# Designs tried in a protein design run: peptides against a protein of PDB entry 3KDP. Part 65

Target 1, 230 residues: chain A of PDB entry 3KDP
Amino acid sequence: PFLIFIIANIPLPLGTVTILCIDLGTDMVPAISLAYEQAESDIMKRQPRNPKTDKLVNEQLISMAYGQIGMIQALGGFFTYFVILAENGFLPIHLLGLRVNWDDRWINDVEDSYGQQWTYEQRKIVEFTCHTPFFVTIVVVQWADLVICKTRRNSVFQQGMKNKILIFGLFEETALAAFLSYCPGMGVALRMYPLKPTWWFCAFPYSLLIFVYDEVRKLIIRRRPGGWVE

## One batch from the design tools (peptide; aimed at target 1 F171)

Design b2_p29_5_s4 (made by RFdiffusion4, then SolubleMPNN; from b2_p29_5, 23 letters changed)
Fold by OpenDDE base, seed 3:
Structure b2_p29_5_s4 (fold): chain B 230 residues (1-230), chain A 29 residues (1-29)
Amino acid sequence: as target 1 above (230 residues)
Amino acid sequence: DNRENVERVLKELLDWIKDLVERFYEALK
């Protein structure tokens, strides 16, 4: 989100404090949960990795986890961001290069795509309104990410949901998202205004996409061990 | 006024985190 903010000079879609809440609040419990995940059925059957190829395998895993899945997460967040701004009169094309005027408190006549003038205060309200849905979108997409990260090769259906800590992590991540979205004062403290309940559902297609993508990937790995998708 | 509100929210967040941690430890037993 921050990279696109800099490159496109658009209004900031996600606040820095909110980013920290994602990194520290939503990722810690899932990471611990994964540490206690049950071994895959085939792990004990594998020979130790070749040290020469181990680095390459790790690089591929990192590239896949942070590159591909992360890109889908970002797209989901930006989709939500653009929908909110468009609903408030700012079409995506009009946002390009608008940041300088958007962030200037002395300019109180910034026009939207329909010629309506917006004061600095009004613009900031809209900006902060985008932060919560963007954050929630990331959390909902992370549900799928957490579940698929349980295994490298086995399907979630094969491995099962026996890890109580993982299940707990999913609920706590959701509870954190709800707390940050609806707790009084979060609009001031974190610049996250209350979220309409309907916005929770806008992220589900992206979560499903990640889930399906990973299951298909794992299926290919099982059918073609040592392939490029492993 | 805003500072007091921020402090209150932060306290509530910390209390929530504490409760979360406690539940997590109970779940590990």
Scores: peptide ipSAE 0.005, ipTM 0.284, DockQ to the pose 0.023
OpenDDE base, seeds 1, 2, 4, 5: peptide ipSAE 0.000, 0.000, 0.005, 0.000; ipTM 0.183, 0.177, 0.281, 0.206; seeds 1, 2 fail the geometry check

Design b2_p29_6 (made by RFdiffusion4)
Pose (drawn by RFdiffusion4):
Structure b2_p29_6 (pose): chain A 230 residues (1-230), chain P 29 residues (1-29)
Amino acid sequence: as target 1 above (230 residues)
Amino acid sequence: SFETFFTIYLVVAFVIVVFFFIYLVYEFF
């Protein structure tokens, strides 16, 4: 988001104080939760790891959290900023520029895509209404994430969901977000504004995509263990 | 037509979410 905020001079979809709500808020518990994960094989049957090669974090991993499941999480994140604004007037393209004027506190008279003129706090209350659910489609995608960052070889149907804590992380992560958006306060404290029902289910096809994509990866590997995918 | 398709989508998505959370509760117990 902060990257395109420079590219398409677009109204900032995801705000800073908004971000310290991902890893400090919703994300903490769900992540702590993997540490409680049983194995995927006789680990004490493999030679010991090797401090020089096969590191904790590596090429093949960053190529995943950043290069893959990372992007698909954003295509879902933007897609609802694109919905929050058009369902409120600003049909996408009439956005490719606004910022310069949009962020102006004096230009209280800015055309949308119909003619309607918006003040400052009038449209910002929508910009922050834009954060508030980017901050969700992010938590919504992190369901499909927290469930495939669970295993690295086994299908979720081979390993199942016996992690009676990781599941808590879900219920928490999600509900925490709702509370962070409906309590009389989070608006005037965090630029968090209540959401309309239709609003939450945005990232859903995307969560489910992240989900399906990861499952198919693991299968390939298990079918071709020396092959390219692994 | 667009509103019908959008309603169907919401219903389907909601149902799937409900079933997913029922499954999680099942696995919890």

Design b2_p29_6_s1 (made by RFdiffusion4, then SolubleMPNN; from b2_p29_6, 25 letters changed)
Fold by OpenDDE base, seed 1:
Structure b2_p29_6_s1 (fold): chain B 230 residues (1-230), chain A 29 residues (1-29)
Amino acid sequence: as target 1 above (230 residues)
Amino acid sequence: DLKKKLEELLKLAEELLKELLKKLLEELE
């Protein structure tokens, strides 16, 4: 998200506070849960043909898969960001290069895509209105990510949801998202304004995409053991 | 026992996050 922010020179889609909430609240718990996740029974039963090459292939495959999932997650967040700004009169094309004027407190006549002038305060309100949905989008996409991370080859339906820690992590991150979205004072304190409940559904297509992607990936791995999946 | 310890770690992490957020808020005021 930060790279796109710099390259596109758009208004900040995700604040530092929301980044902190993601890193500490949504990523740490899953990482802990994954550290204690039981290995798939089929992976443990597979004898490596070549321990050096098979480990390297597996590490590369996992790295590529997580990189792709992370990219889809980021796209989901940016999609929500652009939708909210578009609903407020700022089309994606208009946002390109707008950051300098957007962040200038002394410019109170920044025009949207329809010629409406926005004060600095109004711009910051809409910016902070994007922070909460972006965060919530990340959480919703992480539901799929966390569920699929426990397995490398088996379908989620085959492995099941036996890890109580993972389930607890899903509830925890959801509760945190709800707290940050609806608790009074979060707009002032964390620059996270209240979120309309409908925005929770904006991330669902991307969550589903990650889920389907991983299930297809795992299916290919099961059918072609030792093959590369791009 | 391991699950219980992990749940405790999760609760601790949540508390630390809340404290960090409070400190961040105090710095922003």
Scores: peptide ipSAE 0.006, ipTM 0.240, DockQ to the pose 0.018
OpenDDE base, seeds 2, 3, 4, 5: peptide ipSAE 0.006, 0.000, 0.000, 0.000; ipTM 0.238, 0.218, 0.185, 0.196

Design b2_p29_6_s2 (made by RFdiffusion4, then SolubleMPNN; from b2_p29_6, 27 letters changed)
Fold by OpenDDE base, seed 4:
Structure b2_p29_6_s2 (fold): chain B 230 residues (1-230), chain A 29 residues (1-29)
Amino acid sequence: as target 1 above (230 residues)
Amino acid sequence: DEEKKREELLKKIQELLKKLLEEFLEALE
């Protein structure tokens, strides 16, 4: 998100401290939980071929899949960002190149897509209003990410939700998101204004997309064992 | 006043994270 902020010169969609909270607060615990995930039954029963090459290939495939999931996650965050700004009168096309004027405190007549003038204070309120839903979108998408990471070949329905540590990770992410979104003063501390509960659902299509993507991938693996999609 | 409030809130976040970490560690035992 920060790279897009620089390249596109759009208002900052997510604060640096909030990004740090994602990396250390939301990603770390789930990552540890996945390290303690029970081995998938089909993985444990799979006959070894070449331990060195098979391991490397598997790691590359996993990395690629997670990279794709990460891209979908980022798109979800930016979608939410653009929706919020559009609701406040700033269409995506209008945001391109707007950062310079947006961040200038001496310009109090920045126009939105409809000709409404925004003061610096008003613009910052809108900017900070975007931070919370962007963050929440990431967390909600991570729910799906964590669930699908349990298995490589089997569907979630086949493997089940047995890892209590993973469930704890999901709870931790959700609790942190709720705290950052609704705790009084977060607008001052982290530049995150309170989130309308309805905005939690903005991420659901992307969570579903990730889930469907992974289930389709796993289905292909089941139908074509030994394929490159693993 | 705003800076003090920010520091207090950051401390609360830190405390929350510590609590969650402790609960996580307990869950691993």
Scores: peptide ipSAE 0.013, ipTM 0.344, DockQ to the pose 0.030
OpenDDE base, seeds 1, 2, 3, 5: peptide ipSAE 0.013, 0.000, 0.013, 0.007; ipTM 0.319, 0.262, 0.331, 0.295

Design b2_p29_6_s3 (made by RFdiffusion4, then SolubleMPNN; from b2_p29_6, 26 letters changed)
Fold by OpenDDE base, seed 4:
Structure b2_p29_6_s3 (fold): chain B 230 residues (1-230), chain A 29 residues (1-29)
Amino acid sequence: as target 1 above (230 residues)
Amino acid sequence: MEEEERKKLLEEIQKLLKELVEELLKALE
């Protein structure tokens, strides 16, 4: 998000505080929960990794995590961001290059896509209004991400959802997200303004996309073992 | 006033997060 903020010169999509909330709050418990996941049914049929030749983090894993899933997550966040700004009169095309004027406190007549003028204070409210739903979007797509990380090859339907710690992690991150989003004073303390409940649904298509994509990937792996997708 | 309020809220959040972590740790045991 921050890279796009710089490159496209758009208003800040995700605040530093919200990033910290993701990294320290919503990601830790779910990540730890994976240590308690049951082994895949075929784990004993796989050859052990050669520690001299096989990297723990290989190009395939990087491609999957950052190049594929991470991109889908980012798209989900930006989709939510653009929806909210559009609802406030700022169409995506109008946001390009707007950052300079947006962040200038001395400019109080920044126009939206419909010619309405916005003061600095009003713009900052809208900006901070975007941070929370972007954060929530990340949490929602993390549901799918966590579930798909349960297995490398087996479908989630084959593996099942028996890891109680993982289930707890899903609830925990969701509860924390809700707390940070709706608790009184979060707008002042963390600049996380409350979001409309409907904005939670903006992430669902992307969460589903992640899930479907990974299931298809796993299906390909099962049908064509040793492929580049593995 | 706003800064003081913010500080108080941050302290409260820190407290709540600590409590949450403790409960999570208990749940993981």
Scores: peptide ipSAE 0.015, ipTM 0.399, DockQ to the pose 0.028
OpenDDE base, seeds 1, 2, 3, 5: peptide ipSAE 0.000, 0.015, 0.016, 0.017; ipTM 0.210, 0.308, 0.378, 0.383; seeds 3, 5 fail the geometry check

Design b2_p29_6_s4 (made by RFdiffusion4, then SolubleMPNN; from b2_p29_6, 26 letters changed)
Fold by OpenDDE base, seed 2:
Structure b2_p29_6_s4 (fold): chain B 230 residues (1-230), chain A 29 residues (1-29)
Amino acid sequence: as target 1 above (230 residues)
Amino acid sequence: DEEEKRRELLERIQKLLEELLKLLKEALE
């Protein structure tokens, strides 16, 4: 998110502290969960470990966990960010390059996409209004991602929710999201204003899309092993 | 006042995260 913020020169969608909370709070649990899931899978297979194949599976799981999850989380977060800003009069195209003026305290007449002028304080309120939904969106997307990353080829429906650490991770992320969203003072501390419950659902279509995509991918892999989709 | 409140809340969050990490570590063992 921060890199995109710099590259696109858009208003900051997520605060630095919140990013740290994601990295330490929401990314760590998934990593642990995936490591544990692999260990459980190894125990359940009851077959002699092939270090080469197990390493390959592990590398793929790690790649999905640390690479792909981060990317799709960012996409989901930015989706929510753009939706909120659009609802407040700032279309995505208009946000490009706007950061410099957006963050300038002395400019109190930044125009939105419809010619409405926004003071610095008003802009920051809108920005901070985006922080919480962005974070929550990441968490909601992670619900799907964590479930998806459990297996290389097996459907989520086949393996089920047996990993207790995964369940704990989902709970922890949700609890953290609730805490950061609704705890008094978070607007001051983390620049995260309270979130309307309706915004939790903003990410669901995106999460569902990712979930469906991955299930289809896995289905293709199962039916056509060795394909390019793998 | 706001700065002090911010610091206090950040410290609380930090402590909670540390506790969580500890619990996760214990769960992995």
Scores: peptide ipSAE 0.016, ipTM 0.360, DockQ to the pose 0.028
OpenDDE base, seeds 1, 3, 4, 5: peptide ipSAE 0.015, 0.015, 0.015, 0.016; ipTM 0.367, 0.351, 0.348, 0.339

Design b2_p29_7 (made by RFdiffusion4)
Pose (drawn by RFdiffusion4):
Structure b2_p29_7 (pose): chain A 230 residues (1-230), chain P 29 residues (1-29)
Amino acid sequence: as target 1 above (230 residues)
Amino acid sequence: STTTIFLVIATILLIIGFVILFIYFFESL
């Protein structure tokens, strides 16, 4: 988001104070939760790892959290900023520029895509209304994430969901976000504004895509263990 | 009313989460 904020001089979809709600808020518990994960094989049957090669974090990993599942998480994140604004007037393209004027505290008279003229705090209450649910489609996608960052070889139907803590992380992560958006306060404290029902289910096809994509990966590997995918 | 509904649902979901967590604790005991 902060990247395109420079590219398409677009109204900032995801705010800073909004980001220290992901890893400090919703994400903390769900992540702590993997540490409680049983194995996927006789680990004490493999030679010991090798400090020089096969590192903790590596090419093949960053190529996943950043290069892959990372992007699909954003295509879902933007897609609802694009919805929050058009369902409220600003049909996408009439956005490719606004910021310069948009962020102006004096230009209280700015055309949308119909003619309606918005003040400052009038449209910002929508910009923050834009953060508030980017901050969600992010938590929503992290369901499909927290469930495939569970295993690295086994289908979720081969390993199942016996992690009676990771599941808590879900119920927490999600509900925490709702509370962070409906309590009388989070608006005037965090630029968090209540959301309309239709609003939450945005990232859903995307969460489910992240999900399906990862499952198909693992399968390939298990079918071709020396092959390219692995 | 809609805000209350969402808060109730969120509370119920959170309670369910805690129930699941307590089941894990009880099995560990």

Design b2_p29_7_s1 (made by RFdiffusion4, then SolubleMPNN; from b2_p29_7, 19 letters changed)
Fold by OpenDDE base, seed 1:
Structure b2_p29_7_s1 (fold): chain B 230 residues (1-230), chain A 29 residues (1-29)
Amino acid sequence: as target 1 above (230 residues)
Amino acid sequence: SEIEEVLEKAKKLLEEGKKILEEYLEELK
């Protein structure tokens, strides 16, 4: 997320404090839950042919999976960010390179895609309005990601949600998202303005797509064991 | 028992994370 912000020179979609809230409040419990998740029966049945090589491969696969999940989460957040800004008159193309002017307090006539002028204060309100939905979107996407990460090959329907730690993590993430979104003072403290409840649903299609993608992936893996999709 | 231990560890980590966040917020004020 931060890299995209720098590369695209767009207004900040997610504040540093919000990122910390994600990392500390959202990612830790899931990571712990995954660390203690019972190895999928199919993985456990494979006798390590070479313990050193197999450990390395597993560590690489886990690292790659976490990296991919993080990218997917970021994409979901950015999607919500662009939707919100578009609804406020800033089309994605217009946001490219706008950061310098956006962050300049002395420029009070930044134009949106429709020629409407935005004061610095108005821009910051819109920016901070994006922080909360971005965070919430990440949380909602993480619901899918956490469930997906529970298994490599088995369907969610087959494996079920038996990990109490994972379930706890999902509740904690949701509770944190609700707290940050609706608790008074969060706009000032964390630059997270209250979120309309409707924005919670913005990430649902994305989460659904992730679920569908993963189920299809797992289906392919089950039909073609040892394929490149593992 | 193992789940409880993991939950306790998770709670401790979350509490530590919250403290770090609070400290960061105080520095930002």
Scores: peptide ipSAE 0.000, ipTM 0.246, DockQ to the pose 0.026
OpenDDE base, seeds 2, 3, 4, 5: peptide ipSAE 0.000, 0.000, 0.000, 0.000; ipTM 0.246, 0.243, 0.227, 0.246; seed 5 fails the geometry check

Design b2_p29_7_s2 (made by RFdiffusion4, then SolubleMPNN; from b2_p29_7, 19 letters changed)
Fold by OpenDDE base, seed 1:
Structure b2_p29_7_s2 (fold): chain B 230 residues (1-230), chain A 29 residues (1-29)
Amino acid sequence: as target 1 above (230 residues)
Amino acid sequence: SEIEEVLKKAEELLEEGRKILEEYYEELE
């Protein structure tokens, strides 16, 4: 997902430290939770037909699930990033190739999509303002992804949220997000400025859309077993 | 050019998303 920022040459929505916090802090516990739940589901529901083949298939499926989750998280983060920049006058098309001028300290007249000039300091404030909501969006999307990934074919409503490890993972990532977003000094240390609490809900419509999409997908899979949607 | 087309589509999706969010926030108020 970060390769897109390099390829598109857009202003960086996340700092390196924030990326490390996501990779080490928010992704690890949920990943362990999902791996544990999948392992438990596979042990409990399927008699091992062929232990070697089934292990290989399971490892591939876990790898694909993590890859898909990462892509969905990136899409959610990108959405939030572009919304914030658009609200500040920078449309996504205008951001293409803007990074070079954006990062130049001597250019204080970078124009937005509406012809407003932005100083270097103003641009960096807007850039750093994107870091926290991007991170928070990833966490909120992870809530949805973790619930969705709990089952491959069953509805979330059918299986429920009984996994204590999953609940712990959700609490841990939320606590980390709150700490990084509101602890004094994080703006300087991590380039994460504090957010209004309302920004925590900016990803909720997106999460709801993902839930609806996944439920529809699962419904199609159940009605048409062996179809192209699998 | 292909990146610009993708970004144009992304802008359209973002604008739709923004409208959905605005409607959602209006409903929450």
Scores: peptide ipSAE 0.000, ipTM 0.224, DockQ to the pose 0.020
OpenDDE base, seeds 2, 3, 4, 5: peptide ipSAE 0.000, 0.000, 0.000, 0.000; ipTM 0.240, 0.248, 0.183, 0.248

Design b2_p29_7_s3 (made by RFdiffusion4, then SolubleMPNN; from b2_p29_7, 20 letters changed)
Fold by OpenDDE base, seed 4:
Structure b2_p29_7_s3 (fold): chain B 230 residues (1-230), chain A 29 residues (1-29)
Amino acid sequence: as target 1 above (230 residues)
Amino acid sequence: DLVEEVLEKAKKLLEEGKKILEEYLKELE
């Protein structure tokens, strides 16, 4: 998010504190859950042909898959960001290059896509209104990521939800998101203004996309053993 | 069963959050 903020010169979609909450609050539990995850049945039963090369290849493939999922997560977050700004009169095209004027407190007549003038204070409110749903979107998308990350070949339906730590991670992320979204004072303390509960659902298409992507990937792996998708 | 329990807890938390938000919105009106 911060890189896109710099490159595209758009209003900041996600605050630094929120980024820290993602990195420390949401990413740590998945890592722990993976450490305690029971080895997938097919992985446990298969004999490695070459432990050194196969391990490296598997790590690369896992990294690639997570990279792709991460891209989908980012797209989900930015989609939510752009939707909110568009609802407030700022179309995505108009946001490009707007950062300089957006962040200038001396400019109180920044025009939206429809010619409405926005004061600095109003712009900052809209910006901070985007932070919470962006974060929530990432969390909701991470639900799917957490569910799918436990398996490499087997479908979620085949492997089941047996990792208690993973389930706890889902709960923790949800609880954190709810706390940051709805607890009074978060708008002042963390620049995360409360959002409508309906915004939780805006991420569902992306969550579904990740789920479908992973299931398709796993299906390909099952049908083409030893393929590049493993 | 555990998943269902966690989902129920999450749902309850969301409902509580919704109530807080609604109260906050009422105060702003």
Scores: peptide ipSAE 0.014, ipTM 0.297, DockQ to the pose 0.032
OpenDDE base, seeds 1, 2, 3, 5: peptide ipSAE 0.000, 0.000, 0.000, 0.000; ipTM 0.252, 0.258, 0.226, 0.252; seed 3 fails the geometry check

Design b2_p29_7_s4 (made by RFdiffusion4, then SolubleMPNN; from b2_p29_7, 20 letters changed)
Fold by OpenDDE base, seed 1:
Structure b2_p29_7_s4 (fold): chain B 230 residues (1-230), chain A 29 residues (1-29)
Amino acid sequence: as target 1 above (230 residues)
Amino acid sequence: KEIEEVLKKAEELLEKGRKILEEYLEELK
């Protein structure tokens, strides 16, 4: 997300606090799940397999899968960001290259896509309004991972542990998201303004997309056992 | 036992992350 902000020169979609919450909350659960899968793969190695080569391949495949899920999550966050800004008069095309003028405190007449002028303070309120729903979107998308983990053809032990770790992580992420979204003073202190409950549902299409992606992946694996998608 | 150890490590990491976040939140106030 931060790379896209720099490359596209759009208004900042994620605040520092939101980034930290993602890194410490959302990204930690996948990392723990990955570490567990690696540890279990190490324990379950049958003697005849070359432990070094098979470990590396499995680690790479798992890391790619989590990387792909992370990209879909980021797309969900950006979708929410663009929807909020579009509802406030800033179409996605208009946001490209707008960062310089957006962040300039002395420009109080930045025009939206419809010619409405926005003061610096008004722009920053809209920007900060995007931080919370971006984080919330990621958290809601992570709920899809709970169902995916249950449906994965991993060992019963892998599924059981992933479920416990994931449930705990999702609870913490959701509690944190609720706290940051609705606790008084968070808008000023953390640049995370209160979110309308309806925005929690903005992530649902992307949760569905993750389910479809995972089912397609599973279908490919079933049709091509031992393929690169496994 | 191995599952319990992994869960314990996960809880420790989550707790560390929460503490870091709380400290950061306090600095922002």
Scores: peptide ipSAE 0.000, ipTM 0.242, DockQ to the pose 0.028
OpenDDE base, seeds 2, 3, 4, 5: peptide ipSAE 0.000, 0.000, 0.000, 0.006; ipTM 0.201, 0.214, 0.187, 0.270; seed 5 fails the geometry check

Design b2_p29_8 (made by RFdiffusion4; failed a check: the pose's geometry)
Pose (drawn by RFdiffusion4):
Formats: structure tokens, C-alpha cells, sequence
Structure b2_p29_8 (pose): chain A 230 residues (1-230), chain P 29 residues (1-29)
């Protein structure tokens, strides 16, 4: 988001104070939760790892959290900023520029895509209404994430969901977001504004895409263990 | 329904934790 904020001079979809709600808020518990994950095989049947090669974090991993499931999480994140604004007037393209004027505290008279003229706090209360649910489609996609960062070889139907704590991380992560958006206060404290029902289910096809994509990866590997995918 | 089992801090699970954290960091870009 902060990257396109420079590219398409677009109204900033995801705000800074909004980010220290991901890993410090919603994300903490769900992540702590993997540490409680049983194995996937007789680990004490493999030679010991090798400090030089096969590191903790590596090419094949960053190529995944950044190059893959990372992007698909954003295509879902933007897609609802694109919906929050058009369902409120600003049909996408009449956005490719606004910022320069948009962020102006004096230009209280700015055309949308119909004619309507918005003040400052009038449209910002929508910009922050834009953060508030980017901050969700992010938590919504992290369901499908927290469930495939669960295993690295087994289908979720081979390993199941016996992690009676990771599931808590879900219920927490999600509900925490709702509370962070409906309590009389989060708005005037965090630029968090209440959301309309239809608003939450945005990232859903995306969460379910991240989900399906990861499942199909593992399968390939287990069908071709030396093959390219692995 | 909710239980706190023993943590399994093996090498593969540490990678899973790292994967999850890096994906969350990316989503904030």
C-alpha cells in the first residue's frame, strides 16, 4: 500500500498506526500458536541438520511468504479498498491522482465520480474507513495463512486441526479486529471505524485462494519428491 | 475445548513460524 501510494498517487489504503495492529495485535497469538505443532514424520530418523546449508530462513521460504502467498494476500487487501471507495462513489480510476489534492485540508470541494463534493474530514473518515477494512481483509486472509503455515508437507486433511490453541488464535485474531472496530473509541484513537456487514467478506475468495494454492503445492511434492516444485 | 499442549520447537516448526511472520510483514508493505 505504501508502495502504490507513491506509484498511482492514490489515497493511502493502509496506514502506519494501522500496521502496528497486525504483528502486535491480531498476529501475535496465532503465530505463538504454531510452536505447539506436532511433527510430520519420525524426525528422529533424519540425519541432523547442517549449520552451513539448510538454514532457518532461506531462498525457498522467502520465495513464498513474499513472492507468493504474500502477493495473493495484497490483491485481496487492495480489492476491498477498491470496493470501499466505489461503493461510496470514487470509482477506481478517478482515484489515480487524488492524493495530491485529496490530502489537502483546504480543498474541501473535490469531485468524486458523480459530482458530489467532499470536505476534508468528510472523505478522510472514509480513508480511515479504508484502513479499517484493509486491516481486516488482512486478518481474514491470515486465516487461510495460519492454516497452511501449519504444515509443510502434509495436506491439512492428513495432519488435521488438532491444534486446540491455534484455533483459539483464530477466534481471537478475528474478534480482536471487530472489537478494534466497533468499540466507541477505536475511531478517535486508531482511525478505526465501524464496518458494514457486506464489508467483511471481501478477502474471502482470496483467503480461500491462498488456501487452495498451498494445498496443491504440497500435493505435487508428495507426488514428485525430487521434482521442481519441492 | 481449548488446551495448551507441550511446544514442539523443532527445526521445521521454527520455519513455519518464520514463514508466517514473513508473510505478515509482507502484507504490511
Amino acid sequence: as target 1 above (230 residues)
Amino acid sequence: FFEIPEPHLNFDNLRNIALYLLSSIFAAI

Design b2_p29_8_s1 (made by RFdiffusion4, then SolubleMPNN; from b2_p29_8, 16 letters changed)
Fold by OpenDDE base, seed 4:
Structure b2_p29_8_s1 (fold): chain B 230 residues (1-230), chain A 29 residues (1-29)
Amino acid sequence: as target 1 above (230 residues)
Amino acid sequence: EVEIPEPNLTFEVQQRIALYKLTVETAKL
């Protein structure tokens, strides 16, 4: 989001504070929980492939796949961001280059896509109103990401949800996200304004997409042992 | 007593954690 903020000169989609809340809050317990996942039954049956060349290529391919998943997560966040701004009169096309005037506190007549003028204070309220839903969107897509990271090859349905620490992590990150989003004073302390409950659902299609994407990837790996996706 | 299983810090698990982190980091860019 920060790169697009710079390149497209759009209003800041995700604040630094919200990024810190992800890095230091919602991602820690989930990441640690992966250490408690049971070994996949099928990995033990795999003859060690020639370890030098195939491992490096495989690591790169896996890294690329997870990079793509990260892009899908970002798209989910941006979708939420654009929807919120559109509901507030700022269509996506109008956001391009708008940052310069948006962030100028002395300009109090920034027009939206419908010719309505917005004061600096009003614009910042809308901006910070976007930060919380973007953050929540990341948490919701992280549910899928964490679940898919349980396994390398096996379906999540084959592995099951036996890792109690991972389940705890999912609840913890969700509870923390809710706390940060709805606790009184968070708007002042963290510039995280409360979001409508409906915004939690904006990420669900993307979370499902991530899950399906990885399950399909794993299915291809299982059906074509030795393929480029491994 | 919730028996907290011992963490399996195998290379594979470390790789999964790294991939998870990579995904999240990419999402924040």
Scores: peptide ipSAE 0.542, ipTM 0.896, DockQ to the pose 0.560
OpenDDE base, seeds 1, 2, 3, 5: peptide ipSAE 0.553, 0.543, 0.545, 0.549; ipTM 0.899, 0.896, 0.898, 0.898; seeds 1, 2, 3, 5 fail the geometry check

